# Ledger of designs, part 21: peptides against a protein of PDB entry 3EFO

Target 1, 262 residues: chain A of PDB entry 3EFO
Amino acid sequence: SQLADLYKSCETDALINFFAKSAFKAVLHQPLKVIREILVNQTAHMLACYRKNCASPSAASQLILPDSMKVLPVYMNCLLKNCVLLSRPEISTDERAYQRQLVMTMGVADSQLFFYPQLLPIHTLDVKSTMLPAAVRCSESRLSEEGIFLLANGLHMFLWLGVSSPPELIQGIFNVPSFAHINTDMTLLPEVGNPYSQQLRMIMGIIQQKRPYSMKLTIVKQREQPEMVFRQFLVEDKGLYGGSSYVDFLCCVHKEICQLLN

## One batch from the design tools (peptide; aimed at target 1 S61 L63 P66 D67)

Design b1_p28_1_s1 (made by RFdiffusion4, then SolubleMPNN; from b1_p28_1 with T2M E7N V10I F12E E15K V25L S28K)
Fold by OpenDDE base, seed 3:
Structure b1_p28_1_s1 (fold): chain B 262 residues (1-262), chain A 28 residues (1-28)
Amino acid sequence: as target 1 above (262 residues)
Amino acid sequence: SMEELENEIIEEAQKELKKRGLELLIDK
């Protein structure tokens, strides 16, 4: 059917780009709450339509997503939790306006990364490898006190350091004896010159080269106050200011779908 | 790969939703 073909042809990244721009445009003349409600409603309607017209009959306890949209709810939740749509006290009006304007001009690849950052476990780096480490889920559950992680969303870059991160890595990256000696006011990594440092810098360079905007580096130490800002980029987690976890969002979407169909 | 990460996200969601009495199904 035409409808089935439509769903098959849908691309999540394109849809998110569209929804983001639509929502961010609406910010100029609609309350944020209304915009968020519309986005959830649109998501539910889209999936309800699929369930009704394209999917096989299913139990009420089932949430069915077409393969083409299997991660649409993930990114939709990220969009809903973005500081443009969900105000955060640590984000200034100017910053929100800036991000809104940037997204309005972003292509599909840019918006994809912007809403769901890359989180890389750099503590697992093999200095003899030229491959980038595999990204992990943007959730605190994927962090470890013994780990060091690089997060990038195309606009910001964070280097997160666990409280128990290996001293040898600390020495390798920062040329200091321990975690406590790391200066988080730095926006650039020192030129230490060892293989690990060089590898990290290479990775950062590769990430930067693929992006149209220069990403400022923020060094974050676990359990310090600035970590709270970093946690806002762990988009799958429950937000501090009203944003739901991904799983909670799925439950919400499911409930709304059921309401539409029953 | 991105595909692998996406699959992980889905699989984890499936597990978590199951705990809540919901079944997440991906229709191929």
Scores: peptide ipSAE 0.662, ipTM 0.958, DockQ to the pose 0.940
OpenDDE base, seeds 1, 2, 4, 5: peptide ipSAE 0.656, 0.650, 0.649, 0.643; ipTM 0.956, 0.955, 0.955, 0.954

Design b1_p28_1_s2 (made by RFdiffusion4, then SolubleMPNN; from b1_p28_1, 11 letters changed)
Fold by OpenDDE base, seed 1:
Structure b1_p28_1_s2 (fold): chain B 262 residues (1-262), chain A 28 residues (1-28)
Amino acid sequence: as target 1 above (262 residues)
Amino acid sequence: SRAALEDELIAEAQEELKKRGLELLVDK
């Protein structure tokens, strides 16, 4: 059917870009709560329509996603939790306005990275390899106290240090003897000159190279105050200010679909 | 790489939803 073909041809990244721009435009004349409700409703209606018209009959306990839209919910949840749509005290009005304007001009690739950041385990770097570390899920569950992670969303770059991160890596990156000696006020890594430092700088350069905006580097120590801001970029997790986890959002979407169809 | 991460995300979500009495299915 024409409808089935439409779903098969859908590109989630394009849809999210569209939803983001429409929502961010609506911020000028609609309450944030209403905008979020509309986005959830649109998601539920789209998936309900698929279930009704394109999918085989299924049990009420089943959530059915077409392959082309299998990651639509996770990105939609990221959009819903963005500081433009879900205001947070630590984000200024100017910053929200700035991000809103930026997204309005973003292409599909840029918006994808913006809403779901790259999280790279830097502590696993092979100095002999030219390959980037494989990105991990944007969740606290993927962090480790012994690890060092780089997070980037096209606008911000964070270097997160676990409290038990290897001293040799700390020495290699910062040229200081321990975690306690790291200065989190710096926005540039020192040019230490060892292979690990050079590799990290190369990786950061690669990440920056394909992005239209220069990302400011923020160094974050685990369990210090700035980590709270960093954690808001772990988009799969439950937010501190009303945002749901990805799994909770899936449950919410399922419930809404059932209400529409039953 | 992105595809692999997305597959992992879906697989883990499937397992977590099972714990809640829900079944996540992806139609290919």
Scores: peptide ipSAE 0.721, ipTM 0.968, DockQ to the pose 0.889
OpenDDE base, seeds 2, 3, 4, 5: peptide ipSAE 0.713, 0.718, 0.715, 0.707; ipTM 0.967, 0.967, 0.967, 0.965

Design b1_p28_1_s3 (made by RFdiffusion4, then SolubleMPNN; from b1_p28_1 with T2R E3A V10I F12E V25L I26V S28K)
Fold by OpenDDE base, seed 5:
Structure b1_p28_1_s3 (fold): chain B 262 residues (1-262), chain A 28 residues (1-28)
Amino acid sequence: as target 1 above (262 residues)
Amino acid sequence: SRAELEEEIIEEAQEELKKRGLELLVDK
C-alpha cells in the first residue's frame, strides 16, 4: 500500500529534527508538560497507524515498529529528555534559550548528534591506529571506574575520568601523577606531547571538524559535582528530573498505542 | 558504527521488554 511505502521511506533522523524544531518553537507559547505530551502522543499515533494499517495482526503484548522507525523511540526519548523540554536545575534559563535557538537552525546530522551524543572509550585507544574508537551506549552502565571516556554532542565535549583511571593515562593526558591531581577547572588539555596525548587531541580535532559549533571541553572527575551535569548526557538512562529510560518510554508508548486502538 | 550501536539498543530493549511481558518486534 501507499501508506506502507511511506513508512518504508521514513527517515528517523529527519523526523526527530522536525519534531525537535516544532517542539522547541512551541516552547514559546505552550507549557513544557503539554509539549512533551504532544510528542508522546504523536509518536504513539504514528505507530498506532502503522499497526492498524500496515502491520500484520499481532498480540496486544507486542510493540511493532517498522524497520525505518525501529530507533525512532530511542531518539524521541532523547528529545523528550533534552534540557529545553525537560528543565534541569543545573541548566540556566539563558542556556536553555541558547540551545533552543541552536537546534532551530540545526540540520539533520547536527540534531541527531545533539540528542544522542557520541561516547567514546578513550582508555582503549590504540595510538598506532588511525581509526576512532567505536562509540558506546550513552548509559552509566557503559562507563567504568577504570575508564576514560570522551562525550560529544556537537555543542559540548566532556572528558570523563573514572576514579580508578590508569595513572599512566592520566600522566599521559594531564602530566600529573594521579586522579586526585587532575584540575577540572581547565578547559584545554595540556600539550604533553606523548603519542597518547597527541592521539586524543587528534580525535577531539576530528570530532570538532565535523561540527559547525566550537565545542567547549569540560573535564569531569567521577564522583565530583560536575559529573552530575555529565550524567544528564547519558540519554538512555532514567532521568533525575522526570525523564524515562528507553525501556520505560517504550512501555509508555505501547500503552498509549493500545489505548488508541482499543 | 552507528548502525551497530542501534542494533545493540534494539536487541537489549527486546530482552528487557520480554522481562516485562512485552515483545518488541521490528517489521522488515
Scores: peptide ipSAE 0.713, ipTM 0.967, DockQ to the pose 0.901
OpenDDE base, seeds 1, 2, 3, 4: peptide ipSAE 0.708, 0.706, 0.707, 0.706; ipTM 0.967, 0.967, 0.967, 0.966

Design b1_p28_1_s4 (made by RFdiffusion4, then SolubleMPNN; from b1_p28_1, 13 letters changed)
Fold by OpenDDE base, seed 3:
Structure b1_p28_1_s4 (fold): chain B 262 residues (1-262), chain A 28 residues (1-28)
Amino acid sequence: as target 1 above (262 residues)
Amino acid sequence: DRAALEEELLAEAQRELAKRGLELLVDK
C-alpha cells in the first residue's frame, strides 16, 4: 500500500529536523506546553496509524515501531527536552532565542547532533592510536566517577571530570596534581605538551572541524553545582525541569497510542 | 558507531519496558 511504502521510506533524521523547525517556529505564537503536547500527539498519531494500518495485529501491551522510525521516539524526546521548548533557569531568554534561530538553519546532520550530543569516554584514549573513542549513550549510567568524558552538541563542548578521575590524566590534561586543583573557570585547555594532552586536543579539533560553529569549552567537575547544567545534556535521563526519561517517554507514547486506537 | 549506539538504547528500552509490562517491538 501507499501508506506502507511511506513508512518504509521515512527518514527519522529528516523528520526530527522538520519537527524541530516547525516547533521552534511555533514558539513565537504558541505556549511551550501546547507545542510539546502537539509534538507528542503527532508522534503518537504516526505510530498509531502504523499500528492500525500497516502492522500485524498486536496486543495492547505492545508498542510497535516501524523499522524506519525505531529511533524516532528517542530523538523526539530530546527535542521535547531542549531548552527552547523546555525552559531552564540557567538558560537566558537571549540564549534560547539564539539557539532557536540556529536550529532554524540547521541541516539534518547538525540538528541530530544538537539534540543528541556526542559523549566520548576520554579516559579510555590510546595515545598511540589516531582513532576516536566510540561515543556512549547520553545517560548518567554511562558516566563513572573514575572517568573523564567529553560532550559536544555542535554548540557547546563539556569536559566532565569524575571525582575519582585518575590523577595522572588530570596532570596530563591540566598540569595540576589533583582533581581539587582543577580550575573550572578556564575555557581553554592548557598546552601541556604531553602525548595525552595532544591527543585530546586533536580529538577536540576533529569534533570542531565537523561543525559550523565554534564550540565553547566548559570544564565540569562532578558534584559541583555547574555539573547540573551538564546533566541536562544527558538527554536520555529524566530532566530536572520536567523532561521525561527516554523510557518514560516511550510509556507515554504507548499510552497515547492506545487511547487513539480504543 | 551511531547505529550500534541506537541498537543499544533500543535493547535497553525493551528490557526496561518489559519490567513495566510492555513489549517494545521493531517491525521490519
Scores: peptide ipSAE 0.718, ipTM 0.970, DockQ to the pose 0.915
OpenDDE base, seeds 1, 2, 4, 5: peptide ipSAE 0.714, 0.704, 0.702, 0.703; ipTM 0.970, 0.968, 0.968, 0.968

Design b1_p28_2 (made by RFdiffusion4)
Pose (drawn by RFdiffusion4):
Structure b1_p28_2 (pose): chain A 259 residues (1-239, 243-262), chain P 28 residues (1-28)
Amino acid sequence: SQLADLYKSCETDALINFFAKSAFKAVLHQPLKVIREILVNQTAHMLACYRKNCASPSAASQLILPDSMKVLPVYMNCLLKNCVLLSRPEISTDERAYQRQLVMTMGVADSQLFFYPQLLPIHTLDVKSTMLPAAVRCSESRLSEEGIFLLANGLHMFLWLGVSSPPELIQGIFNVPSFAHINTDMTLLPEVGNPYSQQLRMIMGIIQQKRPYSMKLTIVKQREQPEMVFRQFLVEDKGGSSYVDFLCCVHKEICQLLN
Amino acid sequence: PSHVAFDMSLPREELEEQAAKVVEEHLE
């Protein structure tokens, strides 16, 4: 009968999986604007209820989120930015209908990765003694012109290359000497390499391990290349609203529920 | 009950730093 126990026991990934499927089923029944509104308001409602009933007294300039829901807003914003609940500019209906379908079948492990891609820094990789590098936030702010990154969501795998990308690596991986020497349209498996091209292929394998679909590798050269598609998977950035924007929005309506 | 709080009165950049810390801790 205590609300504190309800919240202390929640799982964001499980909640995100439900909201996503619930919203994706509703796409075949209601205006998308109506669906997104329900999602945002339910999110503000859950948090406003916690604020007026469980949270110890705190200043109005603060937005209080339970531990169980620390990253719920970030993921909810990812769902709202997703092309299934978005619109016309680019992204075919065939792409929307397809992604809408893929999510309807997903387990928690799949939906977590689908809505928050995994961004791995590759240029800072520890040679032959690895075990998959620490992940980095899904934002352009964590990319470096000197860096090479791996981004996966379970369906796509992007190998991102910066302009001042170390030629040493571009050689040990693409067997070519320089950055401008790589052609994106040749997105096939590169072998050779003794320390790195192996350590990279090692991680690309471990990532695919638990994943049902074999991911489509897409190489991205930084400045003005296909990168436009890649930027979509940096879900923390604006690309809908940014993570911070959404957070700013939820607080407004949480306050609107004046308490 | 334990929780995290964001100060909405701060400049945007500081709020972004606070938000980033939560995401970094989650990724760890």
Fold by OpenDDE base, seed 3:
Structure b1_p28_2 (fold): chain B 262 residues (1-262), chain A 28 residues (1-28)
Amino acid sequence: as target 1 above (262 residues)
Amino acid sequence: PSHVAFDMSLPREELEEQAAKVVEEHLE
């Protein structure tokens, strides 16, 4: 059917780009709460239509997503939790305005990265390999107190250090003997010159490559105050300021679909 | 398959696992 073909061709990254720009434009004329409700409603309507017209019959307890939209819920949740649509006390009006304007000019690839950051377990780096480590989900559940992670969303770059991160890696990256000695006020990694340091720098370079904006590096220690800012980029988790977790959002969408179809 | 199905009647932990798998496959 024509509808089935439409859903197959409708990729999540393109949809999110469209919804983001539409929503961010609407911020000028509509309350944030209304905009968020519209986004949820649109998501539910699209998926309800698919279930009704394109999917095989299934139990009402099932949430059915076309393959092209299998990650639509997680990205939509990220959009809904963005500081432009969900105001946060720690984010200034100017910063919100800036991000809104940036997204309005973003292409599909840029917006995808912006809403769902790349989180890399750099503590697993093989200095003899030229391959980037596989990205992990943006959730605290994927972090480790023994790990070191690099997060990037096209605008910001964070190096997160677990409280029990290996001293040898700390020495390799920062040329200091321990976690306690790391200076988090630094925005640049020192030129240590060892293979691990060089590999990390190469990874950072690759991430920065083809991005329209230069990402400043923020070094974050676990359990220190600045980590709260970092946690806001763990977009699958429940937010501090009213944002739902990914799974909570799935439940919300499913409930609304059921209401539409019953 | 042309679609993904989440069983919303599953316990929270199992649903989280299923949801995580979908995202992980996307990140590959």
Scores: peptide ipSAE 0.734, ipTM 0.967, DockQ to the pose 0.867
OpenDDE base, seeds 1, 2, 4, 5: peptide ipSAE 0.730, 0.732, 0.729, 0.731; ipTM 0.967, 0.967, 0.966, 0.967

Design b1_p28_2_s4 (made by RFdiffusion4, then SolubleMPNN; from b1_p28_2, 11 letters changed)
Fold by OpenDDE base, seed 1:
Structure b1_p28_2_s4 (fold): chain B 262 residues (1-262), chain A 28 residues (1-28)
Amino acid sequence: as target 1 above (262 residues)
Amino acid sequence: TSSVALDMSLPREELEEQVDAILDEYLA
């Protein structure tokens, strides 16, 4: 059917780009609460339509997602928690306005990265490999006190260091003997010149490649004050300002689908 | 059409595990 073909062709990245731009435009003339409600409603309606017209019959307790949209709810939840739609006191009006305008000009790839950052375990780097480390999910649960992680969302880049980061890696990256000696005020890594440092620089270069904006590097030590800002980019985690966990969001969407179909 | 099904009637912990498995496969 034409409808089935539509769901097969719809990709999450394109949908999120569309929904984000639509919602961010609506901020100019609609209350944020209403915009968030509309987004949830649209998500539920889309999935309800699929269940009714495209999916095989299933129990009412089942939440059915087409393969092309299997991670759509994750991105939708990230969108709903974004500071443009869910204002946070620590984010200035100017910054919120700036982000809104940026997203309005983003392509599909840019918006995907913006709403769901790339988080890389740098401590696992193989200096003999040209491959990037596999990204991990953007959640605190995926961090390790013994690890070093690089986060990038197309606008910001963070290098997060666990309190128990390997001293040899710290020496390799910063040319200092310990975690305590790392200067977090720097926005550029020192030119240490060893293989690990060069590999990290290469990775950072790859991440920056093809992005329209130059990402400023922020060095973050675990348990220091700036880490709070970093944690806001761990988009899967429950926010402090009314954002739902992903599972809670799924439950909400499922309930709304049931209401639409029953 | 291929689809993913989540049993929303499962205990919270089991549901989270299933969700995590899906997200691990497609986001990481």
Scores: peptide ipSAE 0.585, ipTM 0.942, DockQ to the pose 0.841
OpenDDE base, seeds 2, 3, 4, 5: peptide ipSAE 0.578, 0.579, 0.575, 0.580; ipTM 0.942, 0.943, 0.942, 0.942; seeds 3, 5 fail the geometry check

## One batch from the design tools (peptide; aimed at target 1 L63 H254)

Design b1_p29_1 (made by RFdiffusion4)
Pose (drawn by RFdiffusion4):
Structure b1_p29_1 (pose): chain A 259 residues (1-239, 243-262), chain P 29 residues (1-29)
Amino acid sequence: SQLADLYKSCETDALINFFAKSAFKAVLHQPLKVIREILVNQTAHMLACYRKNCASPSAASQLILPDSMKVLPVYMNCLLKNCVLLSRPEISTDERAYQRQLVMTMGVADSQLFFYPQLLPIHTLDVKSTMLPAAVRCSESRLSEEGIFLLANGLHMFLWLGVSSPPELIQGIFNVPSFAHINTDMTLLPEVGNPYSQQLRMIMGIIQQKRPYSMKLTIVKQREQPEMVFRQFLVEDKGGSSYVDFLCCVHKEICQLLN
Amino acid sequence: EEEEFEEEFEEHIEELDEEVEETLEEEAE
């Protein structure tokens, strides 16, 4: 009968999986604007209830989120930015209908990765003694012109290359000497390489391991290339609203529920 | 008063973002 126990026991990934499927089923029944509004308001409602009933007294300039829901807003914003709940500019209806379908079948492990892609820094990789590098936030702010990154959501795998990308790596991977020597339209498996092209292939394997679909590798050269597609998977950035924007929005309506 | 409130809210968002980042790093492990 205590609300504190309800919140202390929640799981964001499980909640995100439900909201996503619930919203994706509703796409075939209600205006998308109506669906998104229900999502945002339910999110503000859950948090406002915790604020007026469980949270110890705190200043109004603060937005209080339970531990169980620390990253719930970030993921909810990712759902709202997803092409299924978005619109016309680019992204075919065939792409939307397809992704809407893939999510309807997903387990928690799949939906977590689908809505928050995994961004791995590759240029800072520890040679032959690896075990998959630490992940980095899904934002352009964590990309470096000197860096090479791996981004996966379970369906796509992007190998991102910066402009000042170390030629030493571009050689040990693409067997070519320089950055401007790589052609994106040749997105096939590169072998050779002794320390790195192997250590990279090793982590591309470990990523695919638990994943049902074999991911489509897409190489991205930084500055004005196909990169436009890649930027979509940096879900923390604006690309809908940014993570911070959404957080700013939820607080407004939480305050509107004046308490 | 309004300007102080907005500045305190922005500082709170920055602190909250750092806590979200630490939670994401723990989940990525």
Fold by OpenDDE base, seed 2:
Structure b1_p29_1 (fold): chain B 262 residues (1-262), chain A 29 residues (1-29)
Amino acid sequence: as target 1 above (262 residues)
Amino acid sequence: EEEEFEEEFEEHIEELDEEVEETLEEEAE
């Protein structure tokens, strides 16, 4: 059907960019609560329409997503959890204004990365490979106390270190003997000169080259206070400021779809 | 019935999550 073709041709990244810009423009004229409700409603309506007109009959327990929109709820939840739309007092007006303005000028690729960061398990790096490690889901469940992860969203870069991260990697990256010796006040990695350090720097360089803004590096130790800031970028998790987890959001959308179809 | 629905939904979400993971991984490359 023409509708099915429309959904197949739909690019989620472009939609999210559109929704983000529309929502962030609306912030100036509409209550945040209303904007969030509209976004959820639009998501539910699109998916309800697909289910009704394009999908095969399925059980009510099944959330049917077209292939082109499989990740739409992920990004939509990220958008809803953005500081511009959450309206928490912990977030300064200036920060909200800044992020709003940034997103308003972002292209599709930039906005995608902004809302859903890349989280790379750098502890798995093969120093002989030129390939980037496969990104993992932006959730605490994907972190490991034995791991080291690089997170980037186009504006910020974080190097997260587990409390049990390998000493040899710590030495390779920071030229210090242990986790305790890592200085989190550093904004630049030392030039240690070993293959691992070189590869990490290369990866960071590749990530940076694709972005219009220079990303500031923040080194984060697990269980230290700055980790709370890092966790805010784990966008699939339940937000500190009342945002839903991805799973919770799916449930919400599913319920809304059912209500629309019944 | 509600419990059954929730269980079925959770199972479905797990399956869907695997597909989402694959998609996200592909997009990240």
Scores: peptide ipSAE 0.250, ipTM 0.773, DockQ to the pose 0.780
OpenDDE base, seeds 1, 3, 4, 5: peptide ipSAE 0.098, 0.019, 0.021, 0.025; ipTM 0.663, 0.565, 0.550, 0.562

Design b1_p29_1_s1 (made by RFdiffusion4, then SolubleMPNN; from b1_p29_1, 16 letters changed)
Fold by OpenDDE base, seed 5:
Structure b1_p29_1_s1 (fold): chain B 262 residues (1-262), chain A 29 residues (1-29)
Amino acid sequence: as target 1 above (262 residues)
Amino acid sequence: SLEQFLKELEENIEKLLEEIDKVLAERAK
């Protein structure tokens, strides 16, 4: 249907970019509460419209998202949880202003990555393959104490190490014998020269090549204090400052949809 | 019942998340 054509897969990123810029512009003259409500309502209305006009009849308990919009709610939730739209004293006005300006100048591709980082399981790397590992959902539930993950959002890059990361990989990446020996103050990986190190560096390079800004690398050890910062980029989880998890947000949106359709 | 509704919703969300996993995996390529 013509209406269904309005929901193209490539449009989600554009929509998020639009909503982000619109919301961030509105911050200057609208209360944050109102802006957040508008975003939620827009999401609900869009999905309600689809459900009403494009989807097959379904049970009230079913949340049906079109293919093109399946990821829209997660991005919307990320937007809602952005510091620009939060009124927390812990976040300085300068930081909000900075983030606002960044997003206001971002293209569609940039904002997509900014709001939903890439989280790559580095410990699963095939050194014989030139392909990037498959990204995982940005949630703590997808991390492993035995794993090593690379997170990038276009501005920052984090290398997260589980407490039980394989010593072989640690040796391969950092040229140290164990997790405890990793220096988290470094911003550059050593050139160890083994295939694993080379592959990781290649991956990092690929990620960086498509981005306009140079991403600073931060090494993060699990259960150390800096991990808290890293966890803020696990955008599907509940936010530190009261933001909803993605699942909770979906439930919220679903309720709104039901109200609209009843 | 409300309880049943919520249970079904949770199950549905779980299925949706699985689908989203696929979508996100493709986007990362």
Scores: peptide ipSAE 0.045, ipTM 0.611, DockQ to the pose 0.706
OpenDDE base, seeds 1, 2, 3, 4: peptide ipSAE 0.041, 0.028, 0.026, 0.028; ipTM 0.619, 0.562, 0.589, 0.599

Design b1_p29_1_s2 (made by RFdiffusion4, then SolubleMPNN; from b1_p29_1, 17 letters changed)
Fold by OpenDDE base, seed 1:
Structure b1_p29_1_s2 (fold): chain B 262 residues (1-262), chain A 29 residues (1-29)
Amino acid sequence: as target 1 above (262 residues)
Amino acid sequence: SEKKFQEELAKNIEKLLEEIDKVLAEKAA
């Protein structure tokens, strides 16, 4: 069917870019609550239509997503939790306005990274490999107290260190003997010169080369106050200011789909 | 029952998350 072909050809990246720009434009004329409701309804209706017209009959407990839109809900949830649509006290009005304007001018690739950051387990780096480590889901559940992670969203870059990070890696990156000695006020990594340090710098360079904006580096120690800012970029987790976890959002969308189809 | 429904839904979501992991990994590469 024509509808089936449409869903098969849909590009989630382009759709999210469209929804983001539409919503961010609407912020000027409509209440945030209304905009969020519209986005959720649109998501549910799209998926309900697919289930009704393109999917085989299934149990009510089954959430069926087409392959082309498999990640649509996760990105939609990220959009809904963005500070432009969900105001947060730690974000100034000027910052919200700035982010809104940035997204309005972003291409598809930039908006994807902006809404769903890359989170890389750099503690697993193989100095003999030229490949980037596989990204993990942006959730606290994927972090480890023994790990070191690099997060980037095209505007910000964070180096997160677990409280039990390996001393040898700390020495390799910062040239200090322990976690406690790391200076979190630095915005640049020292040039230590060992293979691990060089590889990390290379990775950071690769990430930066793909983005139009220079990303400021923030060093974050687990359990210190600045970690709260970092946690806001773990977009799949429950938000502090009304944002849902991805799992909760999926449940919500599923319920709405069922209601539409009954 | 409602409990059974929720359990089945949870299992379905877990499967979806696994699939999403693959997609996100591919995008990051």
Scores: peptide ipSAE 0.160, ipTM 0.748, DockQ to the pose 0.761
OpenDDE base, seeds 2, 3, 4, 5: peptide ipSAE 0.054, 0.087, 0.076, 0.127; ipTM 0.568, 0.677, 0.657, 0.712; seed 5 fails the geometry check

